# Peptides against a protein of PDB entry 6CSU: the designs that were tried, part 63

Target 1, 51 residues: chain A of PDB entry 6CSU
Amino acid sequence: GALEELRGQYIKAVKKIKCDMLRYIQESKERAAEMVKAEVLRERQETARKM

## One batch from the design tools (peptide; made by RFdiffusion4, then SolubleMPNN)

Design b2_p21_4_s3 (from b2_p21_4, 7 letters changed)
Fold by OpenDDE base, seed 2:
Structure b2_p21_4_s3 (fold): chain B 51 residues (1-51), chain C 51 residues (1-51), chain A 21 residues (1-21)
Amino acid sequence: as target 1 above (51 residues)
Amino acid sequence: as target 1 above (51 residues)
Amino acid sequence: SLEEKIEEYIKDLEEESEKVV
């Protein structure tokens, strides 16, 4: 009935949001890691140029 | 710096998702409650017509 | 409640974010 359909839609929406959040978090972590790698590389190159 | 800015953006996005989820849940509950009220009202009216 | 579970989940995600950056 209508209540069962509403329940189904609710559960589906919550699951989708959960997946979207987890994906966003993972992608954000990957971007942060890339930024750190880039910074470390720059620092190493700066040090090498000063030697 | 760039890392702090990224952190800020991440936290802001997570908070927005939280708010959107809570709003959706609340609206879903309200819709369910209205559906139940409508059903109860119909049943009462049917009973009254049979009396 | 579901709301409480969601809020706790979001809290955990925010704390994890602070560790990554």
Scores: peptide ipSAE 0.108, ipTM 0.506, DockQ to the pose 0.080
Fold by OpenDDE base, seed 1:
Structure b2_p21_4_s3 (fold): chain B 51 residues (1-51), chain C 51 residues (1-51), chain A 21 residues (1-21)
Amino acid sequence: as target 1 above (51 residues)
Amino acid sequence: as target 1 above (51 residues)
Amino acid sequence: SLEEKIEEYIKDLEEESEKVV
């Protein structure tokens, strides 16, 4: 019935949003990790330049 | 720095999504309640029609 | 309820976001 369909649509929407959020979190973590790597690289290059 | 900015952007995005989700849940509850009311009304009308 | 599970999930996401240094 209509109420069951609404419930189904709600659950589907929530699951989609959850997946989108988890993907966003994962991508954000990857970007953060790359930023840290870049920072470490710059620090090493700066140190090497001064040696 | 860039990492702090990324963290800030992430937290801001998560909070926005939280608000959107809570609003969606609330609106879904309201829609469900209205559907139940409409169903009860139809049942009463059907009963009355048969009396 | 489903809403409680969603709120708990969102809370976990917020906590995870705070760990993103």
Scores: peptide ipSAE 0.109, ipTM 0.505, DockQ to the pose 0.109
Fold by OpenDDE base, seed 5:
Structure b2_p21_4_s3 (fold): chain B 51 residues (1-51), chain C 51 residues (1-51), chain A 21 residues (1-21)
Amino acid sequence: as target 1 above (51 residues)
Amino acid sequence: as target 1 above (51 residues)
Amino acid sequence: SLEEKIEEYIKDLEEESEKVV
């Protein structure tokens, strides 16, 4: 009935949200890793300047 | 030292990711709720047409 | 909930960062 169909639509929406979240997490981790790499490079350059 | 600073930058990035994800979850839940409301309205209109 | 899983994930990332020092 109508309630079962509504429940089905809700579950579908929740599954989409889950997938979007997993993708967002992965992309955010990649951005964070690149920020860390850039910081490591800056730190190494600072070390070299102080030698 | 440099290692502690790098760790600090990593933690800062993680905290930003956390905040962004919580906001995304909230906005996604709001969109899902609005989708459900629209579906309920359509179902009620279909019921009325069948009466 | 999804929010709880996200909080757990963030906690794990913080713990991994602590192992570096």
Scores: peptide ipSAE 0.095, ipTM 0.472, DockQ to the pose 0.145
Fold by OpenDDE base, seed 4:
Structure b2_p21_4_s3 (fold): chain B 51 residues (1-51), chain C 51 residues (1-51), chain A 21 residues (1-21)
Amino acid sequence: as target 1 above (51 residues)
Amino acid sequence: as target 1 above (51 residues)
Amino acid sequence: SLEEKIEEYIKDLEEESEKVV
């Protein structure tokens, strides 16, 4: 019935949000890792220039 | 330093996502509750008309 | 409840996120 369909739609929406958030977190972690690598590289280059 | 600031920004972003997800779930539950109330009302009205 | 399970799941994701950065 209509109530079961509504329940199904609600569960589906929650699962979609969960997946979207997991993807966002994963992509955010990847971007953060790249920023850390870039910062470490800059620090090493600065140290090398000062030597 | 720059790395600590980056870490702080990342954690802030994750917390924002958490809050947005929780808000979505709460609003979804409220909408579902209103739809259930409307359906129950319609069913009662239909029963009354058939009596 | 489903909400409580989701909150715990998000908490775990936050903790894992903090370990990476």
Scores: peptide ipSAE 0.106, ipTM 0.505, DockQ to the pose 0.067

Design b2_p21_4_s4 (from b2_p21_4, 9 letters changed)
Fold by OpenDDE base, seed 5:
Structure b2_p21_4_s4 (fold): chain B 51 residues (1-51), chain C 51 residues (1-51), chain A 21 residues (1-21)
Amino acid sequence: as target 1 above (51 residues)
Amino acid sequence: as target 1 above (51 residues)
Amino acid sequence: SLEEKIDEYIEELEKKSEEIV
């Protein structure tokens, strides 16, 4: 019935949000790791230039 | 009616989830920024010690 | 963006719920 269909739509929306959020978190972690690597390399160069 | 009320409640719940997720993202970005700052400081020390 | 996708899900829910009601 209408109630069950509505409930189904709600659950579907929530599940989609969950999936996209988890993917975002994973991708964000990967980007953060690469950003740290890049920043560390840059910092080594800058520090070395000042020494 | 009851069905319309429930519809409103479901939509409200999903919107709340959105807000919570956006807050998480913002806090995650702030934590990442602080991690980068800390790593940069550590790297400066390590590089300096090796020079 | 993630926010845009969430907004799309909300919009879809609103649309489908209106069709049911």
Scores: peptide ipSAE 0.241, ipTM 0.678, DockQ to the pose 0.736
Fold by OpenDDE base, seed 4:
Structure b2_p21_4_s4 (fold): chain B 51 residues (1-51), chain C 51 residues (1-51), chain A 21 residues (1-21)
Amino acid sequence: as target 1 above (51 residues)
Amino acid sequence: as target 1 above (51 residues)
Amino acid sequence: SLEEKIDEYIEELEKKSEEIV
């Protein structure tokens, strides 16, 4: 009935949000790791030139 | 009626999830920035000791 | 953006729930 259908729509929305959030978290971790590697590399080169 | 009230509760719950997710995203960006700064500082010190 | 997707999900839920209620 209407109640079950409404519940179904709520669950569907929550599951979509969950899925996209998990993907965002995974992608953000990967981007953060690459950013750290790039910054560390640049800092290493900069420090080496100053020594 | 009861069905309209339940609809309102479901919409409210989804909006709360949105709010919490946006806060999480903001906080994660701040933490990532601090982690990058810390890693750069450690790398600078490490490289300096090796030179 | 993720925020825009969430807003779209909320909008979709609102529209579909209005059809049910």
Scores: peptide ipSAE 0.232, ipTM 0.678, DockQ to the pose 0.747
Fold by OpenDDE base, seed 3:
Formats: structure tokens, sequence, C-alpha cells
Structure b2_p21_4_s4 (fold): chain B 51 residues (1-51), chain C 51 residues (1-51), chain A 21 residues (1-21)
């Protein structure tokens, strides 16, 4: 019935939100790691030139 | 009715998720910024010692 | 964690939806 269908739809939607958020977190961690790596490398090079 | 109550509960749950997601994103950005700042400073010091 | 909160939201929704249906 309508209530069961609504229940299924909403649970599915919420689970999708969970999945999307977990993916976002993982991708954010990866981007942050790459950003730090890049900044460290650039900083080493820049500092080396100035020293 | 039951359908409206279920809808209300779904909307409430989604709103909570959204709020928590936004808060997490904001806090994550702040932590990332501080982390980068700290790493840059440490790298400058370390590189300076090695140069 | 955020994951735990989301799990709680899902659990609450599941429980409440079952009570309504």
Amino acid sequence: as target 1 above (51 residues)
Amino acid sequence: as target 1 above (51 residues)
Amino acid sequence: SLEEKIDEYIEELEKKSEEIV
C-alpha cells in the first residue's frame, strides 16, 4: 500500500544520503592528503631557493 | 494521518542529516586549513635546518 | 561520528515507519 511504498522510498533515500556522505568524506580525505603533499613539496622547493 | 506523520518523520530526519553534513563540512574545512598551516610551518623549519 | 548519526537517523526512521504502517 501507499504507506509501505512511502516507507520503502524514504528508507532508500536516506540510505542513499548515507552512501553519498560517506563517499564525500572519503574523497575529501583523499583531496586533503593530496593538497598537503603538494603544498609540502612546493614549500620545500620555495624554501630551498630562499636558503 | 499516518501518511502525514511518516512524511514528517522523513523530513525531520533528512533535515537533521543535512544540518550534520553542513556542520561536518564546515568543521572539516577549518581543520584542513589549520593542518595545512601547521604543515607549511613545520616544513619551512625542517627544510631550513637541512639547507 | 557522522556515520553513526546517519545510522541512528535511519534506524529511527525505520522504527517509526514500522510503527505507523
Scores: peptide ipSAE 0.216, ipTM 0.672, DockQ to the pose 0.764
Fold by OpenDDE base, seed 1:
Structure b2_p21_4_s4 (fold): chain B 51 residues (1-51), chain C 51 residues (1-51), chain A 21 residues (1-21)
Amino acid sequence: as target 1 above (51 residues)
Amino acid sequence: as target 1 above (51 residues)
Amino acid sequence: SLEEKIDEYIEELEKKSEEIV
C-alpha cells in the first residue's frame, strides 16, 4: 500500500546517501594522503633553501 | 492525515542526515588541515636535523 | 557535489511521496 511504498522510497533515499558518503570518505582519505605527501615535499624544498 | 504526517517525518529525517553529513565533512576538513600543519612542523624539525 | 546529490535525493523523495499521497 501507500505506506509501504512511502517507506520504500525513504529507505532507497537513505541507502543512496549512505553509498555516496562511504565513497566520499574513501576518496577524501586518499586525497588527504596525497596532499600531505605534496606538502611535505614542498616543505623539504623550502626548508633546504632557508638553510 | 497520518500518511501526510509520516511523509513529513521521512523528509525531515533525510534532511537531518544531510545536516549531519555536512557537519562531518566540515569537521573532517578542519582535522585534515590540522594534520597537515602538524606534519609540516615535524618535517621542518626532521629536515633541520639532517642538515 | 555531495551536497547537491543529497538535495537531489531529497527532491526525488518529495516528488515520489507526493505521487503516493
Scores: peptide ipSAE 0.242, ipTM 0.680, DockQ to the pose 0.744

Design b2_p21_5_s1 (from b2_p21_5, 11 letters changed)
Fold by OpenDDE base, seed 1:
Structure b2_p21_5_s1 (fold): chain B 51 residues (1-51), chain C 51 residues (1-51), chain A 21 residues (1-21)
Amino acid sequence: as target 1 above (51 residues)
Amino acid sequence: as target 1 above (51 residues)
Amino acid sequence: MELLEKIEEDMKKFLEEIEKK
């Protein structure tokens, strides 16, 4: 019935939100890691140039 | 030094991610609640029309 | 506890673990 359908839609929406959050967290962590790697490389290059 | 600065930037980025995620969760909860309220209202109106 | 509130708490705990790393 309509109530069951509404409940189903709600649960589906909640599951989507959870997945979106987990994906956002994972992607954010990956971006942060890449930024760190890039900065470390730049630092090493700069240090080498000053030698 | 450069390493401490990099660490600081990383921590700052992680804190921003946390804040963004918490805000997203809150907004998603509010949207879900409003969707349910709207659907309940529509259902009641439809039922009333069929009487 | 409502399902969304439980998810929120789970996400808070998950984020705390991220900050430890």
Scores: peptide ipSAE 0.134, ipTM 0.562, DockQ to the pose 0.060
Fold by OpenDDE base, seed 4:
Structure b2_p21_5_s1 (fold): chain B 51 residues (1-51), chain C 51 residues (1-51), chain A 21 residues (1-21)
Amino acid sequence: as target 1 above (51 residues)
Amino acid sequence: as target 1 above (51 residues)
Amino acid sequence: MELLEKIEEDMKKFLEEIEKK
């Protein structure tokens, strides 16, 4: 019935949100790591140019 | 009735998840920026120690 | 941090679509 359908839709939505959040967290961590690596490289190059 | 109550609970739960996600995203951005700043500082110090 | 901003916008859009249902 309508109650069971609504409950099912809620559970599905919550599961989807959870999955997307976990993916976002993982991708965010990877992008943050890449950003750090890029900044370190730029800093090394900048320091080298000053010498 | 029961259907309206369940619908209300669903909407409330989804809104809470939305708020929590937005807060997490904002905090994640701030932590990423701080991580970059910290790494740049460490790199500068490391380079200085090598000279 | 353009990449994180893009993720934020994508997540906002996703959540809005869920709330419409």
Scores: peptide ipSAE 0.140, ipTM 0.527, DockQ to the pose 0.131
Fold by OpenDDE base, seed 2:
Order: sequence, then structure tokens, then C-alpha cells
Structure b2_p21_5_s1 (fold): chain B 51 residues (1-51), chain C 51 residues (1-51), chain A 21 residues (1-21)
Amino acid sequence: as target 1 above (51 residues)
Amino acid sequence: as target 1 above (51 residues)
Amino acid sequence: MELLEKIEEDMKKFLEEIEKK
């Protein structure tokens, strides 16, 4: 019925949100690590030029 | 009616999830920025010691 | 951090669409 269908839609939406959040968390960690690496390299180069 | 009440409850729950997600994203961005800043400072200090 | 901002925007759009249903 209508109530069961609505419940099903809600559950589906919540599960999708959960999956998207988990993916975001994982990708964010990876990007954060890469950003740190890139910034360290840039900083080393900048400091080297000032020597 | 029961259907409208259930719909309202589900919408409220989804909105809460949205808010939690956005807060997490914002906090994650802030932590990433601070991590980069801290790493840059550490790298500057390390390079300076090698000069 | 532009990539994180893009992901944030995509997630916002997704959430807006499911809230309309």
C-alpha cells in the first residue's frame, strides 16, 4: 500500500545517503593526503629558492 | 492523516541527515586545511635545519 | 580543496532531489 511504498522510498533514500557519505569520507581522506604531499613539495621548492 | 504524518516524519529525518552531512563536510574541510598548514610549517622548519 | 567543494555541491544536489520526493 501507499504507506509501505513510502516507507520503502525512505529506506532507499537513507541507504543511498549512507553510501554517499561513506564514499565521500574515503575520497576526502585520500584527497587530504594528496594535498598535504603536494603542499610539502611546493614548500620545499619555495624554501630552496630562498636559499 | 497517517500518510501525511509519516511523510512528515520521513522528511524531517532526511533533513536531519542532510544537516549532519553538511556539518561533517565543513568540519572535514577545516581539518584538511589545518593539516596542510601544520605540514607546511613543519616542512619549513625541517628545511631550515638542513641549511 | 576545489575537489572537496565539488563533491560537496554534488552531494547537496543529490540531497535536494531526494527531499523533493
Scores: peptide ipSAE 0.139, ipTM 0.529, DockQ to the pose 0.137
Fold by OpenDDE base, seed 5:
Structure b2_p21_5_s1 (fold): chain B 51 residues (1-51), chain C 51 residues (1-51), chain A 21 residues (1-21)
Amino acid sequence: as target 1 above (51 residues)
Amino acid sequence: as target 1 above (51 residues)
Amino acid sequence: MELLEKIEEDMKKFLEEIEKK
């Protein structure tokens, strides 16, 4: 019936959101790591230029 | 020094990820609510057409 | 919406643990 269909669709949507969030966290961590590496490199280069 | 800079940039990046995820969660809740409302409306309209 | 609220809480706790490290 309509209520069972709605419940099924809701559960499916919630599971998809959970998976999307976990994937977003993983991708965000990778982007953050690249940003940190770039920042450290810039700071080291700046220090070297001043020596 | 370089280690303090790395630590500082890591903390900053993690805080940004946290904020992005909280925003994503909020937007996902709003989309889920709209999806449920639309489904309920469609079922009511279908029932009305069959009466 | 209870299942979604639980997922939100789990994700908040996960992010807090990452921030502590």
Scores: peptide ipSAE 0.133, ipTM 0.564, DockQ to the pose 0.066

Design b2_p21_5_s2 (from b2_p21_5, 10 letters changed)
Fold by OpenDDE base, seed 5:
Structure b2_p21_5_s2 (fold): chain B 51 residues (1-51), chain C 51 residues (1-51), chain A 21 residues (1-21)
Amino acid sequence: as target 1 above (51 residues)
Amino acid sequence: as target 1 above (51 residues)
Amino acid sequence: MELLKKIEEDMEKFLEEVEKK
């Protein structure tokens, strides 16, 4: 019935949102790690130029 | 009725999940920014010690 | 940002469907 269908839709939507969120978090962490590495490299170069 | 009550509960739950997710993302961005700043500072110190 | 926007759109679509019933 309508109640069971609504329940099914809710569960499906929540699961999808969870998966999307976890993927976003993982990708964000990876981008952050690369950003840190790039920033460290730039900082070394800037320090060298100041010497 | 039962269907209307369930609809209300599901809408409320989804809105809460959205808010929690957005908060998590915002906090993650703030932590990432602080991590970069801390890493830059450490890198400057390491470079100085190598000179 | 694009994925976040997609999540928000998915949530909005779901809410609209629930409200229409």
Scores: peptide ipSAE 0.096, ipTM 0.431, DockQ to the pose 0.378
Fold by OpenDDE base, seed 4:
Structure b2_p21_5_s2 (fold): chain B 51 residues (1-51), chain C 51 residues (1-51), chain A 21 residues (1-21)
Amino acid sequence: as target 1 above (51 residues)
Amino acid sequence: as target 1 above (51 residues)
Amino acid sequence: MELLKKIEEDMEKFLEEVEKK
């Protein structure tokens, strides 16, 4: 009935939010890793230039 | 009626969850930024040690 | 990298707590 439909919609919404957050976490990790890599490369290039 | 009240409660609950998650995401971003800064510092120290 | 893993774990715990509500 209508009550079951509303409960179902609530559960669906919560699950969607969960999925969005998991995606955010993964993307954030990837961006952070790339930022670290970029900085490492910059430092190595700077070191090489001064040698 | 009772159905409308229940619907309102579900909507309110979902909105609260969304807000809590957004706050948590923001706090996590701040922690991630500090972690990146710390990693950059460690890499600079390592680079300097090898020079 | 270890801190990113910790953040991920904390977020997963948060999601589990939200689902309990």
Scores: peptide ipSAE 0.090, ipTM 0.461, DockQ to the pose 0.090
Fold by OpenDDE base, seed 1:
Structure b2_p21_5_s2 (fold): chain B 51 residues (1-51), chain C 51 residues (1-51), chain A 21 residues (1-21)
Amino acid sequence: as target 1 above (51 residues)
Amino acid sequence: as target 1 above (51 residues)
Amino acid sequence: MELLKKIEEDMEKFLEEVEKK
């Protein structure tokens, strides 16, 4: 019935949100990793300039 | 030192990511709630047309 | 990386709780 259909729509929406969030987390982790790599590179360059 | 600064930057980046994720979740929940409300409204309208 | 994993796990747990409601 209508109630079951509404429940189904809710569950589907929640699952989509979950997938979107997991994707966002993954992309954010990748960006964070790249930022760390960039910082390490900058630090090494600064060290090299001082040596 | 440089290591502590890098650690600080990492922690700051992670905190930002966490905040971004929480905000995204909150906004997604709000959108989902609005979609549910819209579906309920449509169902009520359909019921009313049949009565 | 470990902290990012923890955040991911916390978010997954949160989403699971939302799904239960």
Scores: peptide ipSAE 0.108, ipTM 0.508, DockQ to the pose 0.060
Fold by OpenDDE base, seed 2:
Structure b2_p21_5_s2 (fold): chain B 51 residues (1-51), chain C 51 residues (1-51), chain A 21 residues (1-21)
Amino acid sequence: as target 1 above (51 residues)
Amino acid sequence: as target 1 above (51 residues)
Amino acid sequence: MELLKKIEEDMEKFLEEVEKK
């Protein structure tokens, strides 16, 4: 009935949101690591120019 | 009735998940920014010691 | 940012469908 269908839709939506969040977190961690590496390189270059 | 109560509960739950997600992302961005700043400082100090 | 927007869009679509019933 309507209640069971609504429940099913909610569960499906929540599971999808969870999966999307986990993927976002994983990708954000990878991007953060790359940003740190890039910033370290820029800082090394800036310091080297001042030497 | 039961259908209206269930609908209300599911709407409330999804809105809570959305808010939690947005807060997590905001806090993650702030932590990432602080991590980059800290790494830049460490790199500057390391380079300075090698001079 | 794109994935965040997609999550928000999915939530909005779900809420709209639930509210219509």
Scores: peptide ipSAE 0.098, ipTM 0.442, DockQ to the pose 0.310

Design b2_p21_5_s3 (from b2_p21_5, 9 letters changed)
Fold by OpenDDE base, seed 3:
Structure b2_p21_5_s3 (fold): chain B 51 residues (1-51), chain C 51 residues (1-51), chain A 21 residues (1-21)
Amino acid sequence: as target 1 above (51 residues)
Amino acid sequence: as target 1 above (51 residues)
Amino acid sequence: MELLEKIEKDMEEFLKEIDEK
């Protein structure tokens, strides 16, 4: 019935949001690691040019 | 009725999860920006000491 | 590494909160 369907929709929505969040966190970790790596490399080279 | 209450609970839960996710994204962006800034500064100083 | 550890910690806490709902 409508009650069971609504409960099913709730569970499905929560699971999807959880999945989306996990994906976002994983992608965020990857981007953060690459960003730091790239910035450190660029800063090292830029500092070397200034000295 | 029970159906309306369940609908209300569903909407409330989804809004809560959405808010938590948005807050997490905002806080993660802020922390990431500060970490990159700090890493760049440290790397500049460290590179300067090596040269 | 510190940023990744913070993200992982926040992830675990957020997932626990979702599972409790």
Scores: peptide ipSAE 0.098, ipTM 0.444, DockQ to the pose 0.089
Fold by OpenDDE base, seed 5:
Structure b2_p21_5_s3 (fold): chain B 51 residues (1-51), chain C 51 residues (1-51), chain A 21 residues (1-21)
Amino acid sequence: as target 1 above (51 residues)
Amino acid sequence: as target 1 above (51 residues)
Amino acid sequence: MELLEKIEKDMEEFLKEIDEK
Protein backbone atom coordinates (compact mmCIF):
# COMPACT_ATOMS: atom_id res chain seq x y z
CA GLY B 1 0.00 0.00 0.00
CA ALA B 2 0.86 3.69 -0.20
CA LEU B 3 2.17 3.89 3.37
CA GLU B 4 4.46 0.87 2.98
CA GLU B 5 5.77 2.21 -0.34
CA LEU B 6 6.48 5.62 1.22
CA ARG B 7 8.31 3.95 4.12
CA GLY B 8 10.33 1.90 1.64
CA GLN B 9 11.35 5.02 -0.30
CA TYR B 10 12.39 6.77 2.94
CA ILE B 11 14.57 3.83 4.02
CA LYS B 12 16.16 3.66 0.56
CA ALA B 13 16.91 7.41 0.62
CA VAL B 14 18.47 7.22 4.12
CA LYS B 15 20.70 4.31 3.10
CA LYS B 16 21.88 6.23 0.02
CA ILE B 17 22.66 9.32 2.13
CA LYS B 18 24.71 7.17 4.55
CA CYS B 19 26.77 5.68 1.71
CA ASP B 20 27.31 9.08 0.06
CA MET B 21 28.49 10.57 3.38
CA LEU B 22 31.02 7.80 4.01
CA ARG B 23 32.40 8.28 0.49
CA TYR B 24 32.54 12.06 0.99
CA ILE B 25 34.45 11.62 4.28
CA GLN B 26 37.00 9.36 2.58
CA GLU B 27 37.50 11.79 -0.32
CA SER B 28 37.77 14.72 2.12
CA LYS B 29 40.47 12.90 4.11
CA GLU B 30 42.45 12.37 0.90
CA ARG B 31 42.10 16.06 -0.04
CA ALA B 32 43.20 17.11 3.47
CA ALA B 33 46.28 14.87 3.21
CA GLU B 34 47.19 16.48 -0.14
CA MET B 35 46.79 19.97 1.37
CA VAL B 36 49.17 19.04 4.22
CA LYS B 37 51.74 17.63 1.75
CA ALA B 38 51.56 20.83 -0.33
CA GLU B 39 52.08 22.97 2.79
CA VAL B 40 55.11 20.90 3.88
CA LEU B 41 56.62 21.34 0.40
CA ARG B 42 56.07 25.12 0.50
CA GLU B 43 57.71 25.36 3.93
CA ARG B 44 60.73 23.33 2.77
CA GLN B 45 61.12 25.57 -0.29
CA GLU B 46 60.86 28.70 1.87
CA THR B 47 63.52 27.36 4.26
CA ALA B 48 65.82 26.50 1.35
CA ARG B 49 65.48 30.04 -0.08
CA LYS B 50 66.50 31.53 3.29
CA MET B 51 69.75 29.48 3.51
CA GLY C 1 57.11 29.25 12.12
CA ALA C 2 56.74 26.26 9.82
CA LEU C 3 55.10 24.04 12.44
CA GLU C 4 52.53 26.68 13.43
CA GLU C 5 51.72 27.38 9.77
CA LEU C 6 51.24 23.66 9.07
CA ARG C 7 48.99 23.34 12.14
CA GLY C 8 47.00 26.37 10.98
CA GLN C 9 46.48 24.91 7.50
CA TYR C 10 45.38 21.58 9.00
CA ILE C 11 42.82 23.26 11.28
CA LYS C 12 41.52 25.35 8.36
CA ALA C 13 41.13 22.23 6.19
CA VAL C 14 39.26 20.36 8.97
CA LYS C 15 36.85 23.28 9.51
CA LYS C 16 36.12 23.44 5.77
CA ILE C 17 35.47 19.68 5.62
CA LYS C 18 33.06 19.91 8.58
CA CYS C 19 31.11 22.75 6.94
CA ASP C 20 30.99 20.99 3.56
CA MET C 21 29.67 17.79 5.17
CA LEU C 22 26.94 19.65 7.07
CA ARG C 23 25.87 21.37 3.84
CA TYR C 24 25.89 18.06 1.96
CA ILE C 25 23.71 16.46 4.68
CA GLN C 26 21.23 19.35 4.50
CA GLU C 27 21.05 19.18 0.69
CA SER C 28 20.68 15.39 0.80
CA LYS C 29 17.80 15.69 3.29
CA GLU C 30 16.08 18.19 0.99
CA ARG C 31 16.50 15.85 -2.00
CA ALA C 32 15.12 12.97 0.08
CA ALA C 33 12.08 15.09 1.04
CA GLU C 34 11.44 15.91 -2.64
CA MET C 35 11.64 12.20 -3.52
CA VAL C 36 9.05 11.44 -0.81
CA LYS C 37 6.73 14.21 -2.09
CA ALA C 38 7.01 12.88 -5.65
CA GLU C 39 6.18 9.35 -4.44
CA VAL C 40 3.11 10.60 -2.53
CA LEU C 41 1.91 12.42 -5.67
CA ARG C 42 2.35 9.29 -7.81
CA GLU C 43 0.42 7.19 -5.29
CA ARG C 44 -2.44 9.72 -5.20
CA GLN C 45 -2.60 9.78 -9.01
CA GLU C 46 -2.61 5.98 -9.15
CA THR C 47 -5.43 5.83 -6.59
CA ALA C 48 -7.44 8.41 -8.54
CA ARG C 49 -7.07 6.41 -11.78
CA LYS C 50 -8.42 3.30 -10.04
CA MET C 51 -11.63 5.06 -8.87
CA MET A 1 44.99 12.51 11.50
CA GLU A 2 43.15 12.50 14.83
CA LEU A 3 40.82 15.42 14.03
CA LEU A 4 39.63 13.82 10.78
CA GLU A 5 39.02 10.54 12.61
CA LYS A 6 36.95 12.45 15.19
CA ILE A 7 34.93 14.16 12.42
CA GLU A 8 34.32 10.78 10.78
CA LYS A 9 33.13 9.31 14.09
CA ASP A 10 30.88 12.30 14.84
CA MET A 11 29.35 12.13 11.34
CA GLU A 12 28.74 8.39 11.62
CA GLU A 13 26.96 8.99 14.93
CA PHE A 14 24.87 11.77 13.36
CA LEU A 15 23.88 9.48 10.47
CA LYS A 16 22.82 6.78 12.94
CA GLU A 17 20.56 9.30 14.66
CA ILE A 18 18.92 10.15 11.31
CA ASP A 19 18.37 6.45 10.58
CA GLU A 20 16.70 5.97 13.97
CA LYS A 21 14.08 8.68 13.34
Scores: peptide ipSAE 0.108, ipTM 0.563, DockQ to the pose 0.062
Fold by OpenDDE base, seed 2:
Structure b2_p21_5_s3 (fold): chain B 51 residues (1-51), chain C 51 residues (1-51), chain A 21 residues (1-21)
Amino acid sequence: as target 1 above (51 residues)
Amino acid sequence: as target 1 above (51 residues)
Amino acid sequence: MELLEKIEKDMEEFLKEIDEK
């Protein structure tokens, strides 16, 4: 009935949110790692310039 | 120094990620709630049509 | 890395709570 259908839609939406969140976390971690790598490279280059 | 700056950038990035995630969760929950409300309204309308 | 892992864990637990409703 209508209640079961609504419950099904809710569960489907929640599952999608969960997947989207996990993906966002993963992508954010990757971006953070890339930012760190870029900064380390810049610092090494700056150090080299000062030598 | 460079290490402290990098640590600071990392912490800042992590804080931003946390905030973005919480916001995304909140927005997703709101969208889910709106979807449920819309479905309930549609079901009520359909029920009314059948009476 | 530890801080990111904690954030992930907290988010996963939060999502589980939503899923259990």
Scores: peptide ipSAE 0.105, ipTM 0.561, DockQ to the pose 0.061
Fold by OpenDDE base, seed 4:
Structure b2_p21_5_s3 (fold): chain B 51 residues (1-51), chain C 51 residues (1-51), chain A 21 residues (1-21)
Amino acid sequence: as target 1 above (51 residues)
Amino acid sequence: as target 1 above (51 residues)
Amino acid sequence: MELLEKIEKDMEEFLKEIDEK
């Protein structure tokens, strides 16, 4: 019935949001790590050119 | 009734998740910026010590 | 700046997905 359908929709929505959050967190961590690596490389080159 | 209560719980849960995500994203941006700044400073010091 | 902009875009997309439910 309508109650069971609503419960099903709620559970499905919550599960999807949870998965999307976990993916977002993982991707954000990877992008942040890559940005740090890129910045370190640029900084090394800048300091080397000033030596 | 039970249907209205379940609907209310669903809406409340989704709104809370949305708010938590907004906060998480804002905090993630701040942490990412701080991490980059900290790494650049460390790299400058390391290169300077090796000179 | 590019990372921050990407996070903001991801935020907008994620929020749209929530609003569609």
Scores: peptide ipSAE 0.099, ipTM 0.441, DockQ to the pose 0.095

